Peptides against a protein of PDB entry 4N3Y. Designs and how they scored, part 11

Target 1, 83 residues: chain A of PDB entry 4N3Y
Amino acid sequence: ETRDQVKKLQLMLRQANDQLEKTMKDKQELEDFIKQSSEDSSHQISALVLRAQASEILLEELQQGLSQAKRDVQEQMAVLMQS

## One batch from the design tools (peptide; made by RFdiffusion4, then SolubleMPNN)

Design b1_p9_3_s4 (from b1_p9_3, 5 letters changed)
Fold by OpenDDE base, seed 1:
Structure b1_p9_3_s4 (fold): chain B 83 residues (1-83), chain C 83 residues (1-83), chain A 9 residues (1-9)
Amino acid sequence: as target 1 above (83 residues)
Amino acid sequence: as target 1 above (83 residues)
Amino acid sequence: SELLERLDK
């Protein structure tokens, strides 16, 4: 009876360890996934940030161009009217 | 002797189960983290995409403004020179 | 995107 109990407990222990190993593997896979996902997201975010910054620079340049164009028109008109 | 072995195996089983429970908890926490991280990243990406799109629209408007300004100057100059 | 590409050239 005790002998049979020992055998049963040994089996239970093996099963528990098997489950533990499986769960540990799953955990590792999730960690790997998190790492890769984080890298991908970081790269994508960085690219979009750069795009936004480039656009903002161009916007500023275009605004300055518009302002200058307006001034140029005013100056040309002044010269032509005085002649 | 066999009795003592049973007691030892019972202890080992308890320890294994405790470790299993801990590992399962860790796995769940990682799953929760992945879910939250994915949502946060998606939100951030969407915001940046919208920002980029808004900037592009403004750029287009400014370019059109510059082109129109150039045409306006040309027309004004033509009128003034003919008078 | 296309607009930005043209502006960069």
Scores: peptide ipSAE 0.068, ipTM 0.398, DockQ to the pose 0.179
Fold by OpenDDE base, seed 4:
Structure b1_p9_3_s4 (fold): chain B 83 residues (1-83), chain C 83 residues (1-83), chain A 9 residues (1-9)
Amino acid sequence: as target 1 above (83 residues)
Amino acid sequence: as target 1 above (83 residues)
Amino acid sequence: SELLERLDK
């Protein structure tokens, strides 16, 4: 009876240990994944921010150009009307 | 010529605006994804921590039980040897 | 952005 109890407890101990090790490993892998994912995403976000900023600058330049072009057209029309 | 320039610039402006909006949307979606992923992972990590702790406690209890069982066996053997 | 707001109007 006692011998059987020892064997049973030994088995349970092994199982518990295996579960513990597995859990610890899974936790570590998850943390590593989060870290890597976060870093990758951070870089991507930064790149997108830069692209957005570039687009904004371009838009402003184009708006200025458009306004000037419209003015030029109006000026030319005025000249034609005067002739 | 100037009229054509105006039309060209208008098109470019639209394209730039579309690109800007798309970039901003993509950025936001990425940030939302990161947030959601982080929250999910955090919950999972917490659960794993609890499970690990439970396993550690179980291991300690089982070790204690195992030690006692071994002692009991030794005691029984000693009794038998004395007879 | 202010720029986008202007374009939408």
Scores: peptide ipSAE 0.097, ipTM 0.499, DockQ to the pose 0.027
Fold by OpenDDE base, seed 3:
Structure b1_p9_3_s4 (fold): chain B 83 residues (1-83), chain C 83 residues (1-83), chain A 9 residues (1-9)
Amino acid sequence: as target 1 above (83 residues)
Amino acid sequence: as target 1 above (83 residues)
Amino acid sequence: SELLERLDK
């Protein structure tokens, strides 16, 4: 029975080792995935932030232009009424 | 023409605003996704680490058992030879 | 942003 026990333990050890190695591999893959995903997304976010900033600047310019255009129309109307 | 310019600028402003809002929304969604993904993956990694640790403990126990079993067989053989 | 708030008025 002792010999049988040895064989059984050897099998169990191999199985446990295989499971451990698999788990460690899976863990590493997940860590790598998170790292890569985070880096990629971070870059994407940065690009979007840059785009948003550009749009904000454009909006300010357009707002100023719109305000000026409105003023110009008002001035033209005033001149016409005074003429 | 000034009136037409005002109308044009109004349209451009709306379009730019829509684009800006969309970009900001996309940015926020990405940030949320990264956060959630990181949390989920972190939990998964923790679970795997725990599993790996359990397997390691089991492996140590099995190794000790195997060593003991081998010693027991050797002792039995020694007794048989001395009898 | 403050700019967006102004646009929404």
Scores: peptide ipSAE 0.101, ipTM 0.499, DockQ to the pose 0.028
Fold by OpenDDE base, seed 5:
Structure b1_p9_3_s4 (fold): chain B 83 residues (1-83), chain C 83 residues (1-83), chain A 9 residues (1-9)
Amino acid sequence: as target 1 above (83 residues)
Amino acid sequence: as target 1 above (83 residues)
Amino acid sequence: SELLERLDK
């Protein structure tokens, strides 16, 4: 009776330990994944932000160029009409 | 001569405008993507954090259970040895 | 790990 109880408790202890070990491993893997994912995402977003900024600069340059081109066309038209 | 120049400038203007329009669209798509990606990542990370917290609680419970089981085994062994 | 070590004591 008592011996059987001890054996049962030992089994339960081993089972609990196995479950704990597995859970600890799962937790660690989760933490590692979160960390890596966060870092990757941060880098990616930063790169995209820089690209967006570059695009903004290009857009401004194009806008300026268009504005100048428009003026030049107007000037050329004026000259044409005068000649 | 002048007429040809005007036509050339008009073409350049159209081309520049087309490029500008395309660039603006690309920029918008990039911004939308960044926003959506950031939101998705944030939600995912939050969910994973909650899961990690749940795992932590479970781990603590298991630890307590194991500790108690260990004590119980020791007690039962003591009783067994006395009988 | 540390927990398991304690348990095995």
Scores: peptide ipSAE 0.055, ipTM 0.457, DockQ to the pose 0.024

Design b1_p9_4_s1 (from b1_p9_4, 4 letters changed)
Fold by OpenDDE base, seed 2:
Structure b1_p9_4_s1 (fold): chain B 83 residues (1-83), chain C 83 residues (1-83), chain A 9 residues (1-9)
Amino acid sequence: as target 1 above (83 residues)
Amino acid sequence: as target 1 above (83 residues)
Amino acid sequence: SELLARLDA
């Protein structure tokens, strides 16, 4: 009878509502996770960029030093050859 | 002597270069990971949004059904009381 | 959502 139908629909409504709330919560949690993950990754990437930049500067300095040292050796050799 | 200094600098240069390359690779991998993770999450969120929307539609339909069923029960009761 | 708000009201 209709009375039983009402009870059935009430149950279905409650179940559907629970499912909806759960789904919305899950969505929110995922969005929060993505946001946090993105921020964490951004910071990590920035840190690595800084490290790379520091290494690049060091490389340039070492290259300069190497070039100078090489020239100095050549100069010393030239002096020794002339002496 | 300067000769030894050259050799030392060459080693340092190679080490620095290796570090630089490693750092750049790590950065690239992290960027790729973030991109992929973001895309995956986006798809998952969209799926959950669709599910939530479907549940919302169902809830509305159930609410309509509940309201109608309730009215039908009331009508039946009224008839029985009058008879 | 609006629907959930109605259900909880």
Scores: peptide ipSAE 0.089, ipTM 0.489, DockQ to the pose 0.030
Fold by OpenDDE base, seed 1:
Structure b1_p9_4_s1 (fold): chain B 83 residues (1-83), chain C 83 residues (1-83), chain A 9 residues (1-9)
Amino acid sequence: as target 1 above (83 residues)
Amino acid sequence: as target 1 above (83 residues)
Amino acid sequence: SELLARLDA
């Protein structure tokens, strides 16, 4: 009968609504996770960038020092050859 | 002596370079991870969006059916009252 | 979303 049909539809409506709410919640949680993960990764990347920069600077300084040292050796050799 | 200094600096240079290369590699791997993770998450979000949309459509249809059923019940009651 | 809002009203 029609009354029974109404009650059946009401039940189905509730069930469908529950599913919708669950899905929306899951979506929100996933979005939040992505946001948080992205931020964390961004910070980690930044740290690595800084580390890389520090290493690069060190390398440049070492190279300069090396070059100078080589020049000094050459100068010493020149002096010895002149004496 | 200067020669020893040169050799020392060369060693330090190599060590620093190794560190730089490692850091750069790590940075690249992290970037790749982020990219992959983001893409995976995006697909997952899309799936959830579709699920939510399906649920919403179902709810709308059920609500319409419910409303119609209620109207039918009311009509039946009216008929009974008239007889 | 709008549907849910109406259902909760």
Scores: peptide ipSAE 0.087, ipTM 0.490, DockQ to the pose 0.031
Fold by OpenDDE base, seed 5:
Order: sequence, then structure tokens, then C-alpha cells
Structure b1_p9_4_s1 (fold): chain B 83 residues (1-83), chain C 83 residues (1-83), chain A 9 residues (1-9)
Amino acid sequence: as target 1 above (83 residues)
Amino acid sequence: as target 1 above (83 residues)
Amino acid sequence: SELLARLDA
């Protein structure tokens, strides 16, 4: 029966539209999430890289200081033995 | 007094060494964290990109179906008016 | 995004 068929098709159309709108929203949310996540990660990684670089500088300074301290101790030991 | 000075320098050397070792460990942990974080983010983003692509395909299919359904309804309405 | 633009047109 044609009338019933039309009603059925109208229902199918509405269902398809509902699903389409839902999927559109989901896709947009995913795109937004990807964008935000990548930006957040970029900022965090940059901060950690800077922190690592600071540690590198500190390591160099400490190593230099340690070497000097060792030399100083050796010098003092020499003085002690001569006193 | 030289002996006391030597003892003091030995303490300073030990302190410097302790701090150096701690800093070395901290630096390594940060480097490991950066590496792991970037890898995790990369995998997550890739998964989300694939999901978004799947949504794109679904959207195209739904849009096509919706257009066809609209045409079908129009055709049925025409038939109905002629019956 | 491109598809969404077409859908809204």
C-alpha cells in the first residue's frame, strides 16, 4: 500500500537524519579533541625539554665544580704533607 | 688549620657528588618521560585520526542515503497523487 | 570538516 510505504520512507528519512546529525557532532568533537590534545602535548613537551636543558647546564656546572674540588683537595693534601 | 680544611673539602666533594648523581637521575627520568609521552600521544592521535576518517566515510554514506531517500519519498508521493 | 561545510550549505 502506497500510503503506508510513504510513511515508512518518511520514518527512514528521519532516522537517517538523526544518525547523520549525531555523527556530525561526534566527528567535530573528535577533531576538536585532536587539535587540543596536540597543542597540549606540544606545550608540555616544550616545557619538559627546557627543564631537561636546564638539568644539562646544571650537570655541566656540577661536573666542573667537582673536578675543581678534587684538585683543591689534592692541593691541600700536598700542603698537609709538607707541613 | 689544614687538616680541618681538608676534611671540609672532602665533605663538599661528597655533597657535590651526591647532588650530581641525583641530577643525573632526574635528567634521565625527564628524557624518558618525554620520549614515552610523545610516543603515547602519537599513538593516541593516530587512533583518533582513524576514527575521524571512519566518521567521514559514514557521513558520506549517510548523506548519500538521505538524498536517495528523499528522492524515493518524492517518487512515492507522485505515485500516490496519481492513484 | 569539508563534508560538514557541504552539508550545511
Scores: peptide ipSAE 0.078, ipTM 0.495, DockQ to the pose 0.040
Fold by OpenDDE base, seed 4:
Structure b1_p9_4_s1 (fold): chain B 83 residues (1-83), chain C 83 residues (1-83), chain A 9 residues (1-9)
Amino acid sequence: as target 1 above (83 residues)
Amino acid sequence: as target 1 above (83 residues)
Amino acid sequence: SELLARLDA
């Protein structure tokens, strides 16, 4: 029956459109999630890089201090030996 | 007192070295964390990209189906009008 | 650092 067929097809069309809209929404949400996730990770990594750089500075200071301390000990020992 | 000073400096040297070693460890752990975090994020993003691509394919199919359905409805209406 | 400050004192 042609009229019934038309009605059926119209329903199918509406259903297809609804599904399309839903899928478009889902896709957009995924894209947004990916973007946000990437940005969040980037920020976290940046923060940790800064922390690592701070540690690097501390390491440099400690290395210098260690070297100086060693020299100081050596000098004091020399003084002691000469006394 | 020179001897006391030497002993003090030797202790300070040991303490400095201990701190240096600790700091080096901490720095390495941070670097490892950054690396792992980046890799984990990369994998997650890759997986989500694949999902988004699957959605893209579905969208294309739905768009084609929608267009076809619309054409079918139009054709059936034409048949109905001519009957 | 405190340690370095002590070393320099």
Scores: peptide ipSAE 0.090, ipTM 0.486, DockQ to the pose 0.021

Design b1_p9_4_s2 (from b1_p9_4, 6 letters changed)
Fold by OpenDDE base, seed 4:
Structure b1_p9_4_s2 (fold): chain B 83 residues (1-83), chain C 83 residues (1-83), chain A 9 residues (1-9)
Amino acid sequence: as target 1 above (83 residues)
Amino acid sequence: as target 1 above (83 residues)
Amino acid sequence: DELLERLDR
């Protein structure tokens, strides 16, 4: 009877240990995953930010160019009209 | 000629704007994804931590029980040997 | 000026 109790408790102890170890492992894997995912995303975000900034610069340059080109056309037309 | 230049620049401007907007959208989507992913993971980690703690408590209890049961067996054997 | 009008569109 008591012997049987001991055997039962030993089994339960092993099961508990197994569960504990598994849980701890799972947690660690999740933490590692999150870390890696965050790093990857951070890199991508940074790249996209740079890309956006480049686009903004281009837009400004093009806007300036457009304005200049428009003015040039107007000037040419004015000259022709006066000739 | 200049007119053609203006038209070209207008096209380029539109293209640049489109790219800019797309990039900004992509960035935002990534940020949102990261946020959501992190939240989900955080919840899971917390749950696993609690589970691990519960397992630890169980282990301690079982260990105590095992020790007691073992002692009980030993005592019973001692009694029998002395009879 | 029709040309200018077209440019503005």
Scores: peptide ipSAE 0.020, ipTM 0.466, DockQ to the pose 0.011
Fold by OpenDDE base, seed 5:
Structure b1_p9_4_s2 (fold): chain B 83 residues (1-83), chain C 83 residues (1-83), chain A 9 residues (1-9)
Amino acid sequence: as target 1 above (83 residues)
Amino acid sequence: as target 1 above (83 residues)
Amino acid sequence: DELLERLDR
């Protein structure tokens, strides 16, 4: 019967719409998650890069200190040999 | 005494070198971590982007189905009104 | 690193 067929099609339409709305919500949540995750990762990496740069500066200072210490030791050794 | 001063400076040199080596190791580990973390995040985001694209295709199909279902319902209603 | 290499000499 045509009436029963119409009712069946109306149900199918509602089911399809429900599935569509669910999928749209899931897609939106995924896009929001991707955006937030990307931003968080970017900030984290930036912070770590700054830390690495600070370490670079420290290493340069330590190298200078080490070089000076070596020179100082050599100078003191020279003085000792003169005594 | 100069001898004692030399020994002290040698100790300071060793300590400075130990600190330098430790800091260099820490820096390298940090750089490796940043690289690996960035790559992992990139892969994760890429996978999620593909998933979002799949959802987009599904949504398009569902929209077409929904539109067709609506047309089918309208056609059946027209037939019913003719009966 | 050049500086470290010189120090190790």
Scores: peptide ipSAE 0.060, ipTM 0.499, DockQ to the pose 0.026
Fold by OpenDDE base, seed 2:
Structure b1_p9_4_s2 (fold): chain B 83 residues (1-83), chain C 83 residues (1-83), chain A 9 residues (1-9)
Amino acid sequence: as target 1 above (83 residues)
Amino acid sequence: as target 1 above (83 residues)
Amino acid sequence: DELLERLDR
């Protein structure tokens, strides 16, 4: 009968509403998670970039130093040979 | 002496280069991870959005049905009262 | 790596 139909629909409506609210909450939580995760990762990547740049500068300085050291050895050898 | 200096610098250069390459690799891996994670999450969010939309449609349909059911009950009661 | 190879020469 119609009375029972109304009660059934009321239950279904509550269930549907609960599902809707749950889904919307889950969506929001996931969006927040993605945003936070992306920001954290961005900071980490930036730190790694700076570290790589520092290593690159060190490499260049060491290369220059090594080249100079090689020249110094050659000069010392030349002096020894002249003696 | 200079000879030992050269050897020391060579070692330092290799170490610096290894560190540079390692850092660059780690950076790339992290970028790839972020990209993949973001894409996966985007798909998941889209699925949740569709689910929420389905629930919303169901809610609206149930609300309309409930309103009609309530009217039907009222009409039936009116008929009974007239009898 | 090419730079390192040059240094080893």
Scores: peptide ipSAE 0.080, ipTM 0.477, DockQ to the pose 0.019
Fold by OpenDDE base, seed 3:
Structure b1_p9_4_s2 (fold): chain B 83 residues (1-83), chain C 83 residues (1-83), chain A 9 residues (1-9)
Amino acid sequence: as target 1 above (83 residues)
Amino acid sequence: as target 1 above (83 residues)
Amino acid sequence: DELLERLDR
């Protein structure tokens, strides 16, 4: 029967539309999640970069200090041996 | 004492280096995570896009079918009224 | 670290 067919098609159309809307919503939520996650991670990476750079500077300073300290010890030893 | 100072600086240097290496590793892991997460999400979005497009096609087909079914019912009714 | 090893010598 044609009328029954119409009702069936209407139901199928509603179901298909509901699924489409749900899928589009899920897509949008996923895109928003990716965007937010990317921004958060970018901030975290930036913080880590700054921390790494600070550590690098400290390392360079300590290396220079250590080298100088070693030289000072060597010089002191040389003076003692010569005296 | 200078020798004690050298030993202290060596310890500090090792500690600073350990922290630097850890930070750099963490940074790399985070970048890898972001890359992988982005790829996974991109694939998921693509799947959702395909699903949405399939639903859209189905909706269009059903709408056309519904319109045709409605026309058929109307035509049948007109024939019955004219007979 | 090779540099640190050299400093320890």
Scores: peptide ipSAE 0.079, ipTM 0.476, DockQ to the pose 0.018

Design b1_p9_4_s3 (from b1_p9_4, 5 letters changed)
Fold by OpenDDE base, seed 5:
Structure b1_p9_4_s3 (fold): chain B 83 residues (1-83), chain C 83 residues (1-83), chain A 9 residues (1-9)
Amino acid sequence: as target 1 above (83 residues)
Amino acid sequence: as target 1 above (83 residues)
Amino acid sequence: SDLLERLDR
């Protein structure tokens, strides 16, 4: 009876150990995934922010160009009216 | 000649405006995408962090269980030796 | 890992 109890406990110990090892591995994989995902996302977002900033500059340039073009058209219209 | 210049400038103005509108739309879409992506990633990472924390607790419980199991086995072995 | 070593002793 006691011998059987020992054997049973040894089995339980092995099973518990196996579960522990599996859980530890899963945890490590999760941590690695989170770290990698966070880094990737950070880089991607940073790149997109830079792109947005570039677009902002382009918009400003376009706006200036449009403003100048409008002035030029108005000037040419004035010249046309005078001729 | 002047009339032709005016017409040309008007065309350029329209083209510039079209490009501006397109660029503005693209910028807005980019901003929306970044915002949504960031929110989604934040939620996902938070969920994974919680999962990792749960695993940590489970590991601690398993470790305690294994420690107790080891003690139990040792006790049973002692009893067996005495019998 | 450390736990496993303790258990195997």
Scores: peptide ipSAE 0.070, ipTM 0.475, DockQ to the pose 0.022
Fold by OpenDDE base, seed 2:
Structure b1_p9_4_s3 (fold): chain B 83 residues (1-83), chain C 83 residues (1-83), chain A 9 residues (1-9)
Amino acid sequence: as target 1 above (83 residues)
Amino acid sequence: as target 1 above (83 residues)
Amino acid sequence: SDLLERLDR
């Protein structure tokens, strides 16, 4: 029956539309999540980079201090041996 | 005591180096995670896009079918009224 | 690591 076929197709159309809208919503939510996650992670990476840089500077300063301290000890020992 | 100062600085240097290496490792792991997560999500988005496209095609087909079915019903009713 | 080794020498 043609009339019944129309009703069937009408139902199927609604179902298809609902599925389409749901899929589009899901896609949008995923895109938003990825965007937010990427931005948050970028901030975290930047913080870690800064921390690494700070540690590097500290390393260099400590190395210089250590070298100087070693030299000072050597000088003191030399003086003591000369006395 | 200079000698004791050297030992102290030596310890601090090791601590700083350990911290630096740890920070760099953590940064790398985070970058790897973000890269992998982004790729995985990209695949998921693509799948959802394809699903949305399929639903859109179905919608169009159903709409055309519905329109034709409606016309068929109208034709049948017109014939019946003429009899 | 190599730097620390040199400092320990």
Scores: peptide ipSAE 0.080, ipTM 0.488, DockQ to the pose 0.019; fails the geometry check
Fold by OpenDDE base, seed 3:
Structure b1_p9_4_s3 (fold): chain B 83 residues (1-83), chain C 83 residues (1-83), chain A 9 residues (1-9)
Amino acid sequence: as target 1 above (83 residues)
Amino acid sequence: as target 1 above (83 residues)
Amino acid sequence: SDLLERLDR
């Protein structure tokens, strides 16, 4: 019966629409989550990069200091031997 | 004393290097995590997109069917009135 | 999306 078929199709259409809306919502939530997570992580990574860079600078300075200190020791030793 | 200074600087250098290595490792782990998470989420999003598209196709088909069914009912009603 | 918008009307 055609009227029954119409009602059935209306129900199916509604169900399909509900599923579509749910899927679209889930997709949007995932995209939002990824975007937010990526932004947060990006900030954290940037902070870590800065810390790493600071450590590198410190390492360079310490290496320079160490090299100078070693040179100074060697110089002192030379002076002691020559004295 | 210069020798003591050398030893101190060596320790500081080692500590700084350890911190640098740790930071670099943490950074790499975060990047790997983000990459993996993004790839996994991308696959999930793609699947959801496909499901949404399938639902849209179904909706279109159902709408067409519904419209046809309504037309059929109207035609039947017209025939009944004309008979 | 256009279809959904039409259904919501």
Scores: peptide ipSAE 0.090, ipTM 0.481, DockQ to the pose 0.029
Fold by OpenDDE base, seed 4:
Structure b1_p9_4_s3 (fold): chain B 83 residues (1-83), chain C 83 residues (1-83), chain A 9 residues (1-9)
Amino acid sequence: as target 1 above (83 residues)
Amino acid sequence: as target 1 above (83 residues)
Amino acid sequence: SDLLERLDR
């Protein structure tokens, strides 16, 4: 019966529409998730970069200090040897 | 004592270096994670896009079918009214 | 740096 066919088609149309809307929503949520995740990671990366830079500076300072300390020891030993 | 100072500086230098290396490693791991996550999401998004497109096509087909079915019902009713 | 100051103690 044509009437029954119409009703069936209407149901299928609704189902298809619901599926379409759901799919679109899911896609949007995924995009939002990616964006948020990327932002969070970006902030964390930036923080780590700063920490790395600080460590590099510290290393340089320590190296200078170490070198100076070694020189000081050598100088003291030289004085001792001269005495 | 200067000698003790040297030893202390050497220790701190090692510690600083270890921290630097760790920080760099952590940064790299985060970048790798972001990349992997983005790739996975991209694939999923693409799949959802395809599904959405399929649903759109189905909707159009169903709409056409629905319209035709409605017309058929109306035509049958018209015939009945003429009898 | 603070760390260097600690070393100088």
Scores: peptide ipSAE 0.100, ipTM 0.489, DockQ to the pose 0.019

